# Peptides against a protein of PDB entry 4N7V, part 181

Target 1, 222 residues: chain A of PDB entry 4N7V
Amino acid sequence: TLRSITSPLVAHRLKPIRQKTKKAVVSILDSEEVCVELVKEYASQEYVKEVLQISSDGNTITIYYPNGGRGFPLADRPPSPTDNISRYSFDNLPEKYWRKYQYASRFVQLVRSKSPKITYFTRYAKCILMENSPGADFEVWFYDGVKIHKTEDFIQVIEKTGKSYTLKSESEVNSLKEEIKMYMDHANEGHRICLALESIISEEERKTRSAPFFPIIIGRKP

## One batch from the design tools (peptide; made by RFdiffusion4, then SolubleMPNN)

Design b2_p27_5_s2 (from b2_p27_5, 11 letters changed)
Fold by OpenDDE base, seed 2:
Structure b2_p27_5_s2 (fold): chain B 222 residues (1-222), chain A 27 residues (1-27)
Amino acid sequence: as target 1 above (222 residues)
Amino acid sequence: SEEEEMEKDLKEFEEKLDKEYEEEEEK
């Protein structure tokens, strides 16, 4: 099943972006829908032959073939659907489109990992909890130049000297120099606070059913 | 393969996003 390969993409709260690759253009629209345009070259002109338009919650996929499948010249935005439109739910998407959906999903997940959900300024650092899930990325930019990047899979440390290294286990974290442990402790505290705030804010957002509360900025740079 | 190309494209895009993010944070 498609679900065994990827979860439905979530593009809510993401800023519009358009990224051209060799064979495709992937876009997040103003509507927070995601479009994958499949590009073919003919006579030194690029044409969009197929478009997958995915809803912001990833559950609805609209597929169309511009100009009756002849293709439409590549432009600054996806061509509007006019003919040969098919609509699918995530669980009913034909297998031939799964790779394209997976590409869109990975693109969105990458954008989410770089999109601030909570920005929290401490006395010593700018802390950022990102939009990706599960296990959102967490970055700490210390004002003295130290940087810590936490993901679900690893922790990357950049020291004042520019020395960079990656930690993948608790034993490696425990083996850090004492001076670096201080930064790690601060990062972990900032992370805990951001996660707590995320939970509280999300609960209030659920209760009010109003406009999104995120992204949010807490505090200010000293 | 198509999968390898997809991974390469995503990696290149990640590098672009990182640069843009760093430039934005430096302002």
Scores: peptide ipSAE 0.276, ipTM 0.796, DockQ to the pose 0.772
Fold by OpenDDE base, seed 1:
Structure b2_p27_5_s2 (fold): chain B 222 residues (1-222), chain A 27 residues (1-27)
Amino acid sequence: as target 1 above (222 residues)
Amino acid sequence: SEEEEMEKDLKEFEEKLDKEYEEEEEK
């Protein structure tokens, strides 16, 4: 099933973006819908032959073939749907479209990993919790130049000297120099606080059922 | 393969986003 290879994409709170690749254009629209435009070249002109329009919650996929399948010239936005439209739920999406959906999902997840959800200023650093899930990326930009980037898979450290390395296990973290350990401790505390605040804010957001509270900025640069 | 191409495209996009993000965060 499609669900076995990916979950429904979530594009809520993401800013519009349009990315051209060799064979496709992927967009997050102002509506927070996601479009995958399949591009073909003919006589040095690019044409959109197929469009997957995915709802912001990833659960509805609208597929259409511009200009009766002849293609529509590539523009700065997806072509409008025609009368020949197929609509699918996530669980009913034909297998032939799964790879395209997966690509869209990975694209969105990547954008989410670079989209601030919570920005928290401490005495020593700017901390940023990102929108991706599960295991949101967390970045710490220390004012003295040290950087820490935490993901679900690893922790990247950039020291004042510019030396960069990746930690993939707790043992490696425990083997850090004492000086770096202090930065890590601060990063972990900032991370804990951001996660706690995310939980509290999300619950209040759910209760109010109003405009999104995120992204949020806590504190200010000293 | 199409999969390899997809991975390449995503990697290139990630590198682009990283640069843009770093430049934005440095403001």
Scores: peptide ipSAE 0.289, ipTM 0.805, DockQ to the pose 0.856
Fold by OpenDDE base, seed 4:
Structure b2_p27_5_s2 (fold): chain B 222 residues (1-222), chain A 27 residues (1-27)
Amino acid sequence: as target 1 above (222 residues)
Amino acid sequence: SEEEEMEKDLKEFEEKLDKEYEEEEEK
Protein backbone atom coordinates (compact mmCIF):
# COMPACT_ATOMS: atom_id res chain seq x y z
CA THR B 1 0.00 0.00 0.00
CA LEU B 2 1.01 3.63 -0.35
CA ARG B 3 0.76 3.95 3.42
CA SER B 4 3.49 1.34 3.80
CA ILE B 5 6.00 3.57 1.99
CA THR B 6 4.88 7.04 3.11
CA SER B 7 2.40 8.84 5.34
CA PRO B 8 0.04 11.51 4.05
CA LEU B 9 1.98 14.72 3.61
CA VAL B 10 1.16 17.69 5.81
CA ALA B 11 1.67 21.12 4.30
CA HIS B 12 -0.20 23.22 6.87
CA ARG B 13 1.51 26.48 7.84
CA LEU B 14 4.14 26.13 5.12
CA LYS B 15 5.07 29.14 3.04
CA PRO B 16 4.58 28.98 -0.72
CA ILE B 17 7.58 27.65 -2.60
CA ARG B 18 8.30 26.42 -6.12
CA GLN B 19 11.18 24.10 -6.95
CA LYS B 20 12.01 23.13 -10.51
CA THR B 21 13.94 19.98 -11.34
CA LYS B 22 14.75 18.37 -14.67
CA LYS B 23 11.59 16.28 -14.83
CA ALA B 24 9.24 17.95 -12.40
CA VAL B 25 8.23 21.10 -10.61
CA VAL B 26 7.08 20.79 -7.01
CA SER B 27 5.16 23.63 -5.42
CA ILE B 28 3.51 24.54 -2.19
CA LEU B 29 0.71 26.94 -3.09
CA ASP B 30 -0.79 29.84 -1.14
CA SER B 31 -3.65 27.46 -0.37
CA GLU B 32 -1.09 25.13 1.26
CA GLU B 33 -1.86 22.54 -1.40
CA VAL B 34 1.07 20.73 -2.99
CA CYS B 35 1.47 20.38 -6.74
CA VAL B 36 3.73 18.06 -8.69
CA GLU B 37 4.01 19.05 -12.33
CA LEU B 38 5.48 16.48 -14.71
CA VAL B 39 7.65 18.34 -17.19
CA LYS B 40 8.63 17.21 -20.67
CA GLU B 41 10.77 19.03 -23.17
CA TYR B 42 9.78 19.32 -26.82
CA ALA B 43 11.57 21.50 -29.37
CA SER B 44 13.49 23.33 -26.61
CA GLN B 45 10.23 24.20 -24.82
CA GLU B 46 9.12 22.72 -21.50
CA TYR B 47 5.55 21.50 -21.15
CA VAL B 48 3.53 20.32 -18.18
CA LYS B 49 1.85 17.07 -19.20
CA GLU B 50 0.54 15.87 -15.85
CA VAL B 51 -0.26 17.52 -12.53
CA LEU B 52 -0.82 15.98 -9.13
CA GLN B 53 -2.52 18.43 -6.80
CA ILE B 54 -2.43 17.20 -3.22
CA SER B 55 -4.52 18.68 -0.41
CA SER B 56 -2.79 20.34 2.54
CA ASP B 57 -3.54 17.30 4.72
CA GLY B 58 -2.29 14.91 2.03
CA ASN B 59 -5.52 12.91 1.95
CA THR B 60 -6.90 14.04 -1.40
CA ILE B 61 -5.06 13.83 -4.71
CA THR B 62 -6.41 15.51 -7.82
CA ILE B 63 -4.75 14.44 -11.05
CA TYR B 64 -5.24 16.21 -14.34
CA TYR B 65 -3.66 16.40 -17.77
CA PRO B 66 -3.37 19.97 -19.05
CA ASN B 67 -4.73 20.79 -22.50
CA GLY B 68 -6.30 17.38 -22.94
CA GLY B 69 -2.97 15.67 -22.40
CA ARG B 70 -1.20 17.72 -25.07
CA GLY B 71 0.59 19.64 -22.35
CA PHE B 72 0.70 23.26 -21.30
CA PRO B 73 3.79 25.49 -21.49
CA LEU B 74 5.66 25.57 -18.19
CA ALA B 75 4.90 28.77 -16.30
CA ASP B 76 5.49 30.28 -12.86
CA ARG B 77 2.51 28.35 -11.44
CA PRO B 78 0.71 25.07 -12.12
CA PRO B 79 -1.78 25.14 -14.98
CA SER B 80 -5.43 25.24 -13.96
CA PRO B 81 -7.32 21.95 -13.97
CA THR B 82 -9.64 22.02 -16.99
CA ASP B 83 -9.91 18.57 -18.51
CA ASN B 84 -9.57 14.90 -17.57
CA ILE B 85 -9.62 15.42 -13.81
CA SER B 86 -9.42 12.42 -11.50
CA ARG B 87 -9.80 12.63 -7.74
CA TYR B 88 -8.44 10.03 -5.34
CA SER B 89 -8.13 9.54 -1.64
CA PHE B 90 -4.70 8.71 -0.27
CA ASP B 91 -5.65 5.06 0.23
CA ASN B 92 -7.18 4.76 -3.25
CA LEU B 93 -4.36 6.38 -5.21
CA PRO B 94 -3.32 4.19 -8.16
CA GLU B 95 0.13 2.67 -7.78
CA LYS B 96 1.42 4.43 -10.90
CA TYR B 97 1.24 7.72 -8.98
CA TRP B 98 2.85 6.50 -5.74
CA ARG B 99 6.36 7.58 -6.66
CA LYS B 100 5.19 11.08 -7.52
CA TYR B 101 3.30 11.28 -4.25
CA GLN B 102 6.36 10.04 -2.39
CA TYR B 103 8.43 12.73 -4.06
CA ALA B 104 5.94 15.38 -2.98
CA SER B 105 5.90 13.97 0.54
CA ARG B 106 9.68 14.02 0.87
CA PHE B 107 9.78 17.53 -0.53
CA VAL B 108 7.23 18.68 2.04
CA GLN B 109 9.07 16.88 4.84
CA LEU B 110 12.25 18.66 3.87
CA VAL B 111 10.51 22.04 3.77
CA ARG B 112 8.94 21.31 7.16
CA SER B 113 12.36 20.51 8.62
CA LYS B 114 13.44 24.02 7.61
CA SER B 115 10.23 25.80 8.63
CA PRO B 116 10.19 27.34 12.13
CA LYS B 117 7.28 26.36 14.33
CA ILE B 118 8.62 27.87 17.54
CA THR B 119 11.44 30.39 17.76
CA TYR B 120 12.74 30.90 21.27
CA PHE B 121 15.39 33.46 22.11
CA THR B 122 17.42 32.71 25.20
CA ARG B 123 20.14 34.74 26.84
CA TYR B 124 22.72 32.82 24.83
CA ALA B 125 21.03 31.49 21.69
CA LYS B 126 18.25 31.51 19.16
CA CYS B 127 16.41 28.19 19.47
CA ILE B 128 14.16 26.95 16.69
CA LEU B 129 11.78 24.00 16.74
CA MET B 130 10.82 23.07 13.18
CA GLU B 131 7.51 21.90 11.71
CA ASN B 132 8.50 18.36 10.75
CA SER B 133 7.11 15.39 12.65
CA PRO B 134 7.59 13.05 14.35
CA GLY B 135 10.80 14.16 16.02
CA ALA B 136 10.94 17.75 14.82
CA ASP B 137 14.32 19.19 13.97
CA PHE B 138 15.68 21.55 16.58
CA GLU B 139 18.35 24.14 15.87
CA VAL B 140 20.28 26.30 18.28
CA TRP B 141 22.27 29.26 17.05
CA PHE B 142 24.44 30.57 19.86
CA TYR B 143 25.29 34.24 19.62
CA ASP B 144 28.98 33.41 19.94
CA GLY B 145 28.89 31.33 16.75
CA VAL B 146 28.34 27.79 18.07
CA LYS B 147 25.55 25.93 16.28
CA ILE B 148 23.73 22.75 17.26
CA HIS B 149 21.30 20.95 14.98
CA LYS B 150 19.29 18.10 16.47
CA THR B 151 17.32 15.66 14.35
CA GLU B 152 15.67 12.39 15.19
CA ASP B 153 18.75 10.60 13.86
CA PHE B 154 21.73 12.75 14.83
CA ILE B 155 23.13 15.86 16.45
CA GLN B 156 25.37 18.12 14.41
CA VAL B 157 27.72 20.50 16.21
CA ILE B 158 29.53 23.43 14.66
CA GLU B 159 32.13 24.91 16.97
CA LYS B 160 33.38 28.50 17.10
CA THR B 161 36.35 27.48 14.97
CA GLY B 162 34.01 26.24 12.26
CA LYS B 163 34.83 22.62 13.07
CA SER B 164 31.79 20.48 12.39
CA TYR B 165 30.98 16.95 13.51
CA THR B 166 27.97 14.68 13.87
CA LEU B 167 26.96 12.65 16.90
CA LYS B 168 24.87 9.53 16.29
CA SER B 169 24.86 7.84 19.70
CA GLU B 170 24.49 8.65 23.35
CA SER B 171 28.05 7.46 23.90
CA GLU B 172 29.37 10.07 21.51
CA VAL B 173 27.33 12.76 23.25
CA ASN B 174 28.71 11.66 26.61
CA SER B 175 32.25 11.84 25.24
CA LEU B 176 31.99 15.52 24.33
CA LYS B 177 34.45 18.01 25.73
CA GLU B 178 33.23 19.83 28.81
CA GLU B 179 32.99 23.13 26.96
CA ILE B 180 30.74 21.60 24.31
CA LYS B 181 28.64 19.88 26.96
CA MET B 182 27.67 23.30 28.27
CA TYR B 183 26.30 24.23 24.86
CA MET B 184 24.56 20.87 24.61
CA ASP B 185 22.97 21.32 28.02
CA HIS B 186 21.63 24.71 27.00
CA ALA B 187 20.38 23.30 23.71
CA ASN B 188 18.62 20.47 25.51
CA GLU B 189 16.97 22.89 27.91
CA GLY B 190 15.79 25.07 25.04
CA HIS B 191 14.49 21.98 23.29
CA ARG B 192 12.56 20.86 26.36
CA ILE B 193 11.01 24.30 26.72
CA CYS B 194 10.01 24.44 23.05
CA LEU B 195 8.38 21.00 23.28
CA ALA B 196 6.51 22.02 26.41
CA LEU B 197 5.32 25.22 24.78
CA GLU B 198 4.29 23.33 21.65
CA SER B 199 2.12 21.06 23.77
CA ILE B 200 0.49 23.90 25.70
CA ILE B 201 -0.11 26.05 22.63
CA SER B 202 -1.43 23.12 20.60
CA GLU B 203 -3.92 22.29 23.32
CA GLU B 204 -5.11 25.87 23.48
CA GLU B 205 -5.32 25.98 19.69
CA ARG B 206 -7.49 22.85 19.77
CA LYS B 207 -9.84 24.44 22.29
CA THR B 208 -10.11 27.75 20.47
CA ARG B 209 -10.51 26.29 16.95
CA SER B 210 -9.48 29.59 15.42
CA ALA B 211 -6.61 30.67 13.19
CA PRO B 212 -3.34 28.79 13.69
CA PHE B 213 -1.21 29.97 16.59
CA PHE B 214 1.99 28.79 14.94
CA PRO B 215 4.53 29.91 13.98
CA ILE B 216 5.31 31.68 17.24
CA ILE B 217 8.28 33.70 18.45
CA ILE B 218 9.13 33.87 22.14
CA GLY B 219 11.53 36.47 23.42
CA ARG B 220 13.88 38.65 21.43
CA LYS B 221 17.50 38.58 20.47
CA PRO B 222 19.40 40.54 23.15
CA SER A 1 17.50 5.48 -11.72
CA GLU A 2 14.47 7.65 -11.04
CA GLU A 3 15.04 7.04 -7.34
CA GLU A 4 18.64 8.21 -7.55
CA GLU A 5 17.50 11.26 -9.47
CA MET A 6 14.90 12.00 -6.81
CA GLU A 7 17.52 11.71 -4.07
CA LYS A 8 19.85 14.00 -5.99
CA ASP A 9 17.10 16.56 -6.51
CA LEU A 10 16.19 16.49 -2.82
CA LYS A 11 19.82 16.85 -1.79
CA GLU A 12 20.32 19.83 -4.06
CA PHE A 13 17.12 21.35 -2.73
CA GLU A 14 18.26 20.78 0.85
CA GLU A 15 21.52 22.56 0.13
CA LYS A 16 19.55 25.46 -1.31
CA LEU A 17 17.28 25.61 1.72
CA ASP A 18 20.27 25.51 4.06
CA LYS A 19 21.86 28.46 2.29
CA GLU A 20 18.63 30.43 2.34
CA TYR A 21 18.15 29.63 6.01
CA GLU A 22 21.67 30.70 6.91
CA GLU A 23 21.22 33.95 5.03
CA GLU A 24 17.95 34.59 6.84
CA GLU A 25 19.51 33.86 10.24
CA GLU A 26 22.39 36.24 9.59
CA LYS A 27 19.99 39.22 9.09
Scores: peptide ipSAE 0.286, ipTM 0.801, DockQ to the pose 0.845
Fold by OpenDDE base, seed 5:
Structure b2_p27_5_s2 (fold): chain B 222 residues (1-222), chain A 27 residues (1-27)
Amino acid sequence: as target 1 above (222 residues)
Amino acid sequence: SEEEEMEKDLKEFEEKLDKEYEEEEEK
């Protein structure tokens, strides 16, 4: 099943973006929908032959073939749907489109990992909790130049010297130099606070049924 | 393979996003 490969993508709160590759253009629209344009080259011109438009919650996929499958010239935005439109739910998406959906999903997840959900300024660092899930990325930019990037899978450290390394286990974290442990401790505290705030804010958002509270900035740069 | 191409495209995009993100955060 498609679900065994990926979960429905989630594009809520993401800013519009358009990324061109050799074979496709992936876009997040103002509507927070995601479009995958399949590109073919003909006579030194690029044409969009197929479009997958995915809802912001990933559950609905609309597929159309511009200009009756002849394609439209590639432009700065996806071509408008024509008369021949197919609509699928996530669980009913034909297998031939699974790889394209997976690509869109990974694209969105990547964008989410670079999209601030909570920015928290401490005395020593700018802390940023990202939108991706589960296990949102967390970045700490210390004002002295040290950087820590936490993901679900690893922790990357960039020292003042520019030396960079990746930690993939608790043992490696425990083996850090004492100076680096101080930065890690601060990063972990900032992370804890961001997670706590995320929980509280999300609950209030649910109760008030208001416009999204995120992204949010806590504190100010010293 | 098509899968390998997809991985390359995503990696290149990640590098682009990292650069753009750093530039935005430095402003």
Scores: peptide ipSAE 0.285, ipTM 0.801, DockQ to the pose 0.843; fails the geometry check

Design b2_p27_5_s3 (from b2_p27_5, 10 letters changed)
Fold by OpenDDE base, seed 4:
Structure b2_p27_5_s3 (fold): chain B 222 residues (1-222), chain A 27 residues (1-27)
Amino acid sequence: as target 1 above (222 residues)
Amino acid sequence: EEEEEMEKDLEEFEKELDEEYEKEIEE
């Protein structure tokens, strides 16, 4: 099943973006829908031959073939759907489109991992909890130049010297120099606070059922 | 600044995705 290889993508609260690759263009639209344009080149001109338009919640996939399958010249935005449109639910998506959906999902996951959900300014750092889930990325940019990037899988540290290293286990974290541990402690505290605030704000958002509260900024840069 | 960093990361990701996706689109 498609679910065995990926979950429905979630593009809520993401800013519009358009990324061109060699064979495809992936976009997040103003509507928070995601489009994958499949590109072919003919006589040094790029044409969009197929478009997957995925709803912001990832559950609906609309597929169309521009210009009756003849293709439409690549532009700065996806071509508009025409008469030959197929609509699928996530669970009913034909297997031939799974790879393209997965591509869109990976792109959205990347964008989410770089999209601030909570920005928290501390006395020493700018802390950012990202939109990806589960296990949102958390970045800490210390004003003195130290950087810490936490993911579900690792912690990356960039020291003042520019030296960078990745920690993949608790033992490696525990083996850090005392100086770096101080930064890590601060990062962990900022992370804890962001997670706590996310929970509280999300609960209020649920109760209010209004426009999204995120992204939010807490504090100010000193 | 954050958008510029995201663009760089997307460029790196693009390289990885192109290697994987090119293999897949040819099927």
Scores: peptide ipSAE 0.031, ipTM 0.602, DockQ to the pose 0.086; fails the geometry check
Fold by OpenDDE base, seed 3:
Structure b2_p27_5_s3 (fold): chain B 222 residues (1-222), chain A 27 residues (1-27)
Amino acid sequence: as target 1 above (222 residues)
Amino acid sequence: EEEEEMEKDLEEFEKELDEEYEKEIEE
């Protein structure tokens, strides 16, 4: 099943973006829908031959073939749906489209990992909790130039000198120099606070059923 | 700044995905 390969993508709260690859263009639209345009080149012109338009919650996939499959010239946005339109639910998506959906999902997940959900300014750093899940990325930009990037899989440290290294185990974290541990401690505290705030705000958002509360900014840069 | 960094990461992401996708389209 498609579900065994990926979960429905979630594009809520993401800013519009358009990214062109050699064979495809993937976009997040103003509507928060995600489009995959399959591109073919003919006579030095790129044409969109197929479009997958995925709802913001990932559960509905609309597939269409511009100009009856002849293709539409590649432009700055996906071509509008025309005649040959098929609509599928996530669980009913034909297998031939699974890889294309997975491509969109991976793109969205990457965008989410770079999309601030909570920005928290401390005395020493700008802390940012991202939109991706599970285990949202957490970045700490210290005002003195140190950067810490936490993911579910690793912690990256960038020192003032620009020296960068990755920590993949608790043992490696515990082996850090004391000066770096201070930054790590601050990062961890900021992370804890952001997670706590996310939980509280999400609960209030659920209760209120109004416009999204995220992204939010807490504090100001000193 | 954050958007520029995202674009760079996406470019690298694209290269990886293009290599995978090209193989699939040619099969």
Scores: peptide ipSAE 0.032, ipTM 0.595, DockQ to the pose 0.084
Fold by OpenDDE base, seed 5:
Structure b2_p27_5_s3 (fold): chain B 222 residues (1-222), chain A 27 residues (1-27)
Amino acid sequence: as target 1 above (222 residues)
Amino acid sequence: EEEEEMEKDLEEFEKELDEEYEKEIEE
């Protein structure tokens, strides 16, 4: 099943973006829908031959072939849907489109991992909790140049010297120099606070049924 | 700054996607 290889993508609260690769263009639209344009080159011109338009919640996939399958010249936005449109639910998506969906999903997940949900300014750092889930990325940009990037899988440290390294286990974290541990402690505290705020704000958002509260900025840069 | 970092990561991601998905997307 498609679910065995990916979950429905979630593009809510993401800013519009358009990323071109060699064979495709992936876009997040103003509507928070995701479009994958499959690109072919012909006579030194790029044409869009196929488009997958995925709903913001990932559950609906609309597929169309521009210009009756002849292709439409690549532009700064996806071509308009044709009259011959196929619409699928996530669970009913034909297998032939699964890899393309996965492509879109991975792109969205990357974008989410770089999209601030909560920005929290401390005395020493800019802390950023990202939109990806589960285990949202958390970045700490210390004003002195140190950076810490926490993911579900690793912690990356960039020291003042520009030296960077990745920690993949608790033992490696525990082996850090004392100076770096101080930065880690601050990062962890900022992370805890962001997670707590996320929980509280999300609950209030649920209760009020208001417009999205996120993204938010807490505090001010010194 | 955030946009610049995102762009770099997307460029790296693009390379990964090209290797993993270019052939499949072409089908």
Scores: peptide ipSAE 0.033, ipTM 0.619, DockQ to the pose 0.087; fails the geometry check
Fold by OpenDDE base, seed 1:
Structure b2_p27_5_s3 (fold): chain B 222 residues (1-222), chain A 27 residues (1-27)
Amino acid sequence: as target 1 above (222 residues)
Amino acid sequence: EEEEEMEKDLEEFEKELDEEYEKEIEE
């Protein structure tokens, strides 16, 4: 099943973006929908032959073939849907489109990992909790130049000297120099606070059914 | 800076995706 390969993508709160690869263009629209344009070259002109338009929650996929499958010249935005469109749910998407959906999903996940959800300024650092899930990326930019990047899989440390290294286990974290442990402790505290705030704010969003509260900025740079 | 970092990561992502997509079309 498609679900065994990827989860439905989530493009909520993402800024519009458009990225061109050799054979495709992937976009997040102002509507927070995601479009994959399949590009073919003919006579030195690029044409969009197929478009997958995915809803912001990833659950609905609209597929259309511009200009009756003849293709539409590549432009700065996806071509408008035609009258001959196919609409699928995530679980009913034909297998021939799964790789294209996965492409969109990976793109969105990457964008999410770089999209601030919570920015929190401490006395010593700018802390950023990102939009990706599960296990959102968390970055700490210390004002003295130290950087810590936490992911679900690893922790990257950039020291004042510019020395960079990756920690993949708890034992490696425990083996850090005492000076670096201080930064890690601060990063962990900032992370805890951001997660707590995320929970509280998300609950308030649920209660009020209002517009999204995220992204948020807490505090200011000293 | 954050936007520039995202753009670099996307460029790397694009390269990886192009390599994967080219392999699937050639098979």
Scores: peptide ipSAE 0.034, ipTM 0.604, DockQ to the pose 0.084

Design b2_p27_5_s4 (from b2_p27_5, 13 letters changed)
Fold by OpenDDE base, seed 2:
Structure b2_p27_5_s4 (fold): chain B 222 residues (1-222), chain A 27 residues (1-27)
Amino acid sequence: as target 1 above (222 residues)
Amino acid sequence: SEDEEMEKELEEFEKELKEKYEEELEK
């Protein structure tokens, strides 16, 4: 099943973006829908041959072939669906489109990992909890130039000297220089606070059922 | 096959997109 390969993508709260490559264009629209445009080149002109338009919650996929499958000239936005439109739910998506959906999902997840959900200014650093899930990325930008990037898989440290390294185990974390441990301790505290705030805010958001509370900024740069 | 070619194109697209996005974030 598609669900065994990927979960429905979630594009809520993401800013519009359009990224072109040689083979396709992926977009997050103002509506927070996600579009994948498959691009072909003919006579030095790029044409959109196929479009997957995915709802913001990832549960509805609209597939269409512009200009009766002949293609539509690539523009600054996806072509409007007019002909040859098919609509599927996530669980009913034909297998032939699974790879394309997976690509869209991976793109959205990447964008989410770079999209602030909570920004928290401490005395020493700008802390940022990102939108991706599970295990949201957490970045700490110390005002003195040290940077720590935590993911579900690793911790990356950039020291003042520009030295960069990646930690993948608790043993490696415990082997850090004492001065770096101080930064790590601060980062971990900031992370804890952001996670706690996320939980509290999310609960209130659920109760009110109003407009999204995120993204949120807490504090200010000193 | 057409399907195999499409899969290859998608893999290349994913790679290009990721690289481009990461480069933009570093600026």
Scores: peptide ipSAE 0.028, ipTM 0.667, DockQ to the pose 0.216
Fold by OpenDDE base, seed 3:
Structure b2_p27_5_s4 (fold): chain B 222 residues (1-222), chain A 27 residues (1-27)
Amino acid sequence: as target 1 above (222 residues)
Amino acid sequence: SEDEEMEKELEEFEKELKEKYEEELEK
């Protein structure tokens, strides 16, 4: 099943973006829908031959073939769905479209990993919890130039000198120099606070069913 | 295959997107 290889993508709260490659264009629209445009070249002109339009919650996929399948000239936005439209739920998506959906999902996940959900300013750093899940990326930008980037898989440290290294185990973290440990401790505290805030705010958001509370900014740069 | 080509394009896209967002975060 599609679910065995990916979960429904989540594009909520993401800013619009359009990224072109040679054979595809992927977009997040103002509506927070995600579009994958499959591009073919003919006579030095690029045409959109197929579009997958995915709902913001990833559960509905609309597939259409612009201009009766002849293709529509590539533009600054996806062509409107007018011809040969099919609508599928996530669980009913034909297998032939799974890879394209996965492409969209990976794109969205990457964008989410770079999209601030919570920004928290401390005395020493700007802390940023990102939108991706599970295990949201967490970045700490110390005002003195040190940077720490935490992901589910690793921790990257960039020192004042520009020296960069990646930590993949707790043992490596424990082997850090004391000076760097201080930064790591601060980063971890900031991370804890952001996760706590995320939990509290998400619960309130659920209760009120109001406009999205995220992204939020806590404090300001000194 | 077309799917394999798409995977290569995804890798390129991921690189470009990463670079773009890194630039935006630095502003």
Scores: peptide ipSAE 0.037, ipTM 0.691, DockQ to the pose 0.708; fails the geometry check
Fold by OpenDDE base, seed 4:
Structure b2_p27_5_s4 (fold): chain B 222 residues (1-222), chain A 27 residues (1-27)
Amino acid sequence: as target 1 above (222 residues)
Amino acid sequence: SEDEEMEKELEEFEKELKEKYEEELEK
């Protein structure tokens, strides 16, 4: 099943973006829907022959073929659906479209991992909890140039000298130099605070059922 | 294959996007 290889994409709270590649254009729209435009070149002109439009919650996929399948000239936005529209749920998506959906999903996941959900300024650093889930990326940009990037899988450290390395185990973290441990301790504290705030704000958001509270900025750069 | 080409394009995009957002996050 599609669910066995990917989860429904989640594009809520993401800013619009349009990224062109050789064979496709991927967009997050103002509506927070995600579009994959399949591009073909003919006589030095690019045409959109197929579009997958995915709902913001990833559960609905609308597929259409612009201009009756003849293709529509590539523009600065997806062509409007006019003819030959098919609508699928995530679980009923034909297998032939799974790879294209997965492409969209990975695109959204990447964007989410770089989209601030909570920005927290401390005395020493700008801390950023990202939108991706589970295990949101967490970045700490120390004002002195040290950078720490935490993911579910690793911790990347960039020292003042520009030296960069990746930690993949607790043992490696425990083996850090004392100076770096201080940065790590601060990063971990900032991370804990951001997670706590996320929980509190999310609960309040649930109760209020109004406009999204995120993204949020706490504190100011000194 | 088309799938392989899309994968390569995504990999390149990932690099570009990481660079782009690194600059934005540093502001």
Scores: peptide ipSAE 0.037, ipTM 0.684, DockQ to the pose 0.791
Fold by OpenDDE base, seed 5:
Structure b2_p27_5_s4 (fold): chain B 222 residues (1-222), chain A 27 residues (1-27)
Amino acid sequence: as target 1 above (222 residues)
Amino acid sequence: SEDEEMEKELEEFEKELKEKYEEELEK
């Protein structure tokens, strides 16, 4: 099943973006829908041959073939749907489109991992909790040049010298030099605070039924 | 294969997007 490969993508609160590759253009629209345009070159012109438009919650996929499958010239936005439109639920998506959906999902997940949900300024660093889930990315940019990037799978450290390394286990974290441990401790505290704030804000958001509170900025850059 | 080609495109895209967003985060 598609679900065994990926979960429905979630594009809520993401800013519009359009990214072109050689064979595809992926967009997040103002509506927070995601569009994958499949591009083919013909006579030195790029044409959109197929479009997958995915709802913001990932559960509905609309597929259409511009100009009756002949394609439309690539433009600065997805071509409008034509009369030949197919609509699928996530669980009913034909297998031939699974890879393309996965492409969209990976794109969205990447965007989410780089989209600030909470920005928290401390005395020493800019802390950023991202939108991806589960296990949102957390980045700490120390004003002295040290950077720490936490993901669900690893911790990347960039030292003042520019030396970069990745930690993949608790043992490696425990083996850090004392100087680096101080940065890690600060990063972990900032992370804890961001997670606590996320929980509190999300609960208030639920209670008030208001517009999204996120993204939010806490504190000021010194 | 088409799948292999798409995977390469994704990897390239991930690299480009990472660079773009890093620049945005620095502002």
Scores: peptide ipSAE 0.134, ipTM 0.767, DockQ to the pose 0.749; fails the geometry check

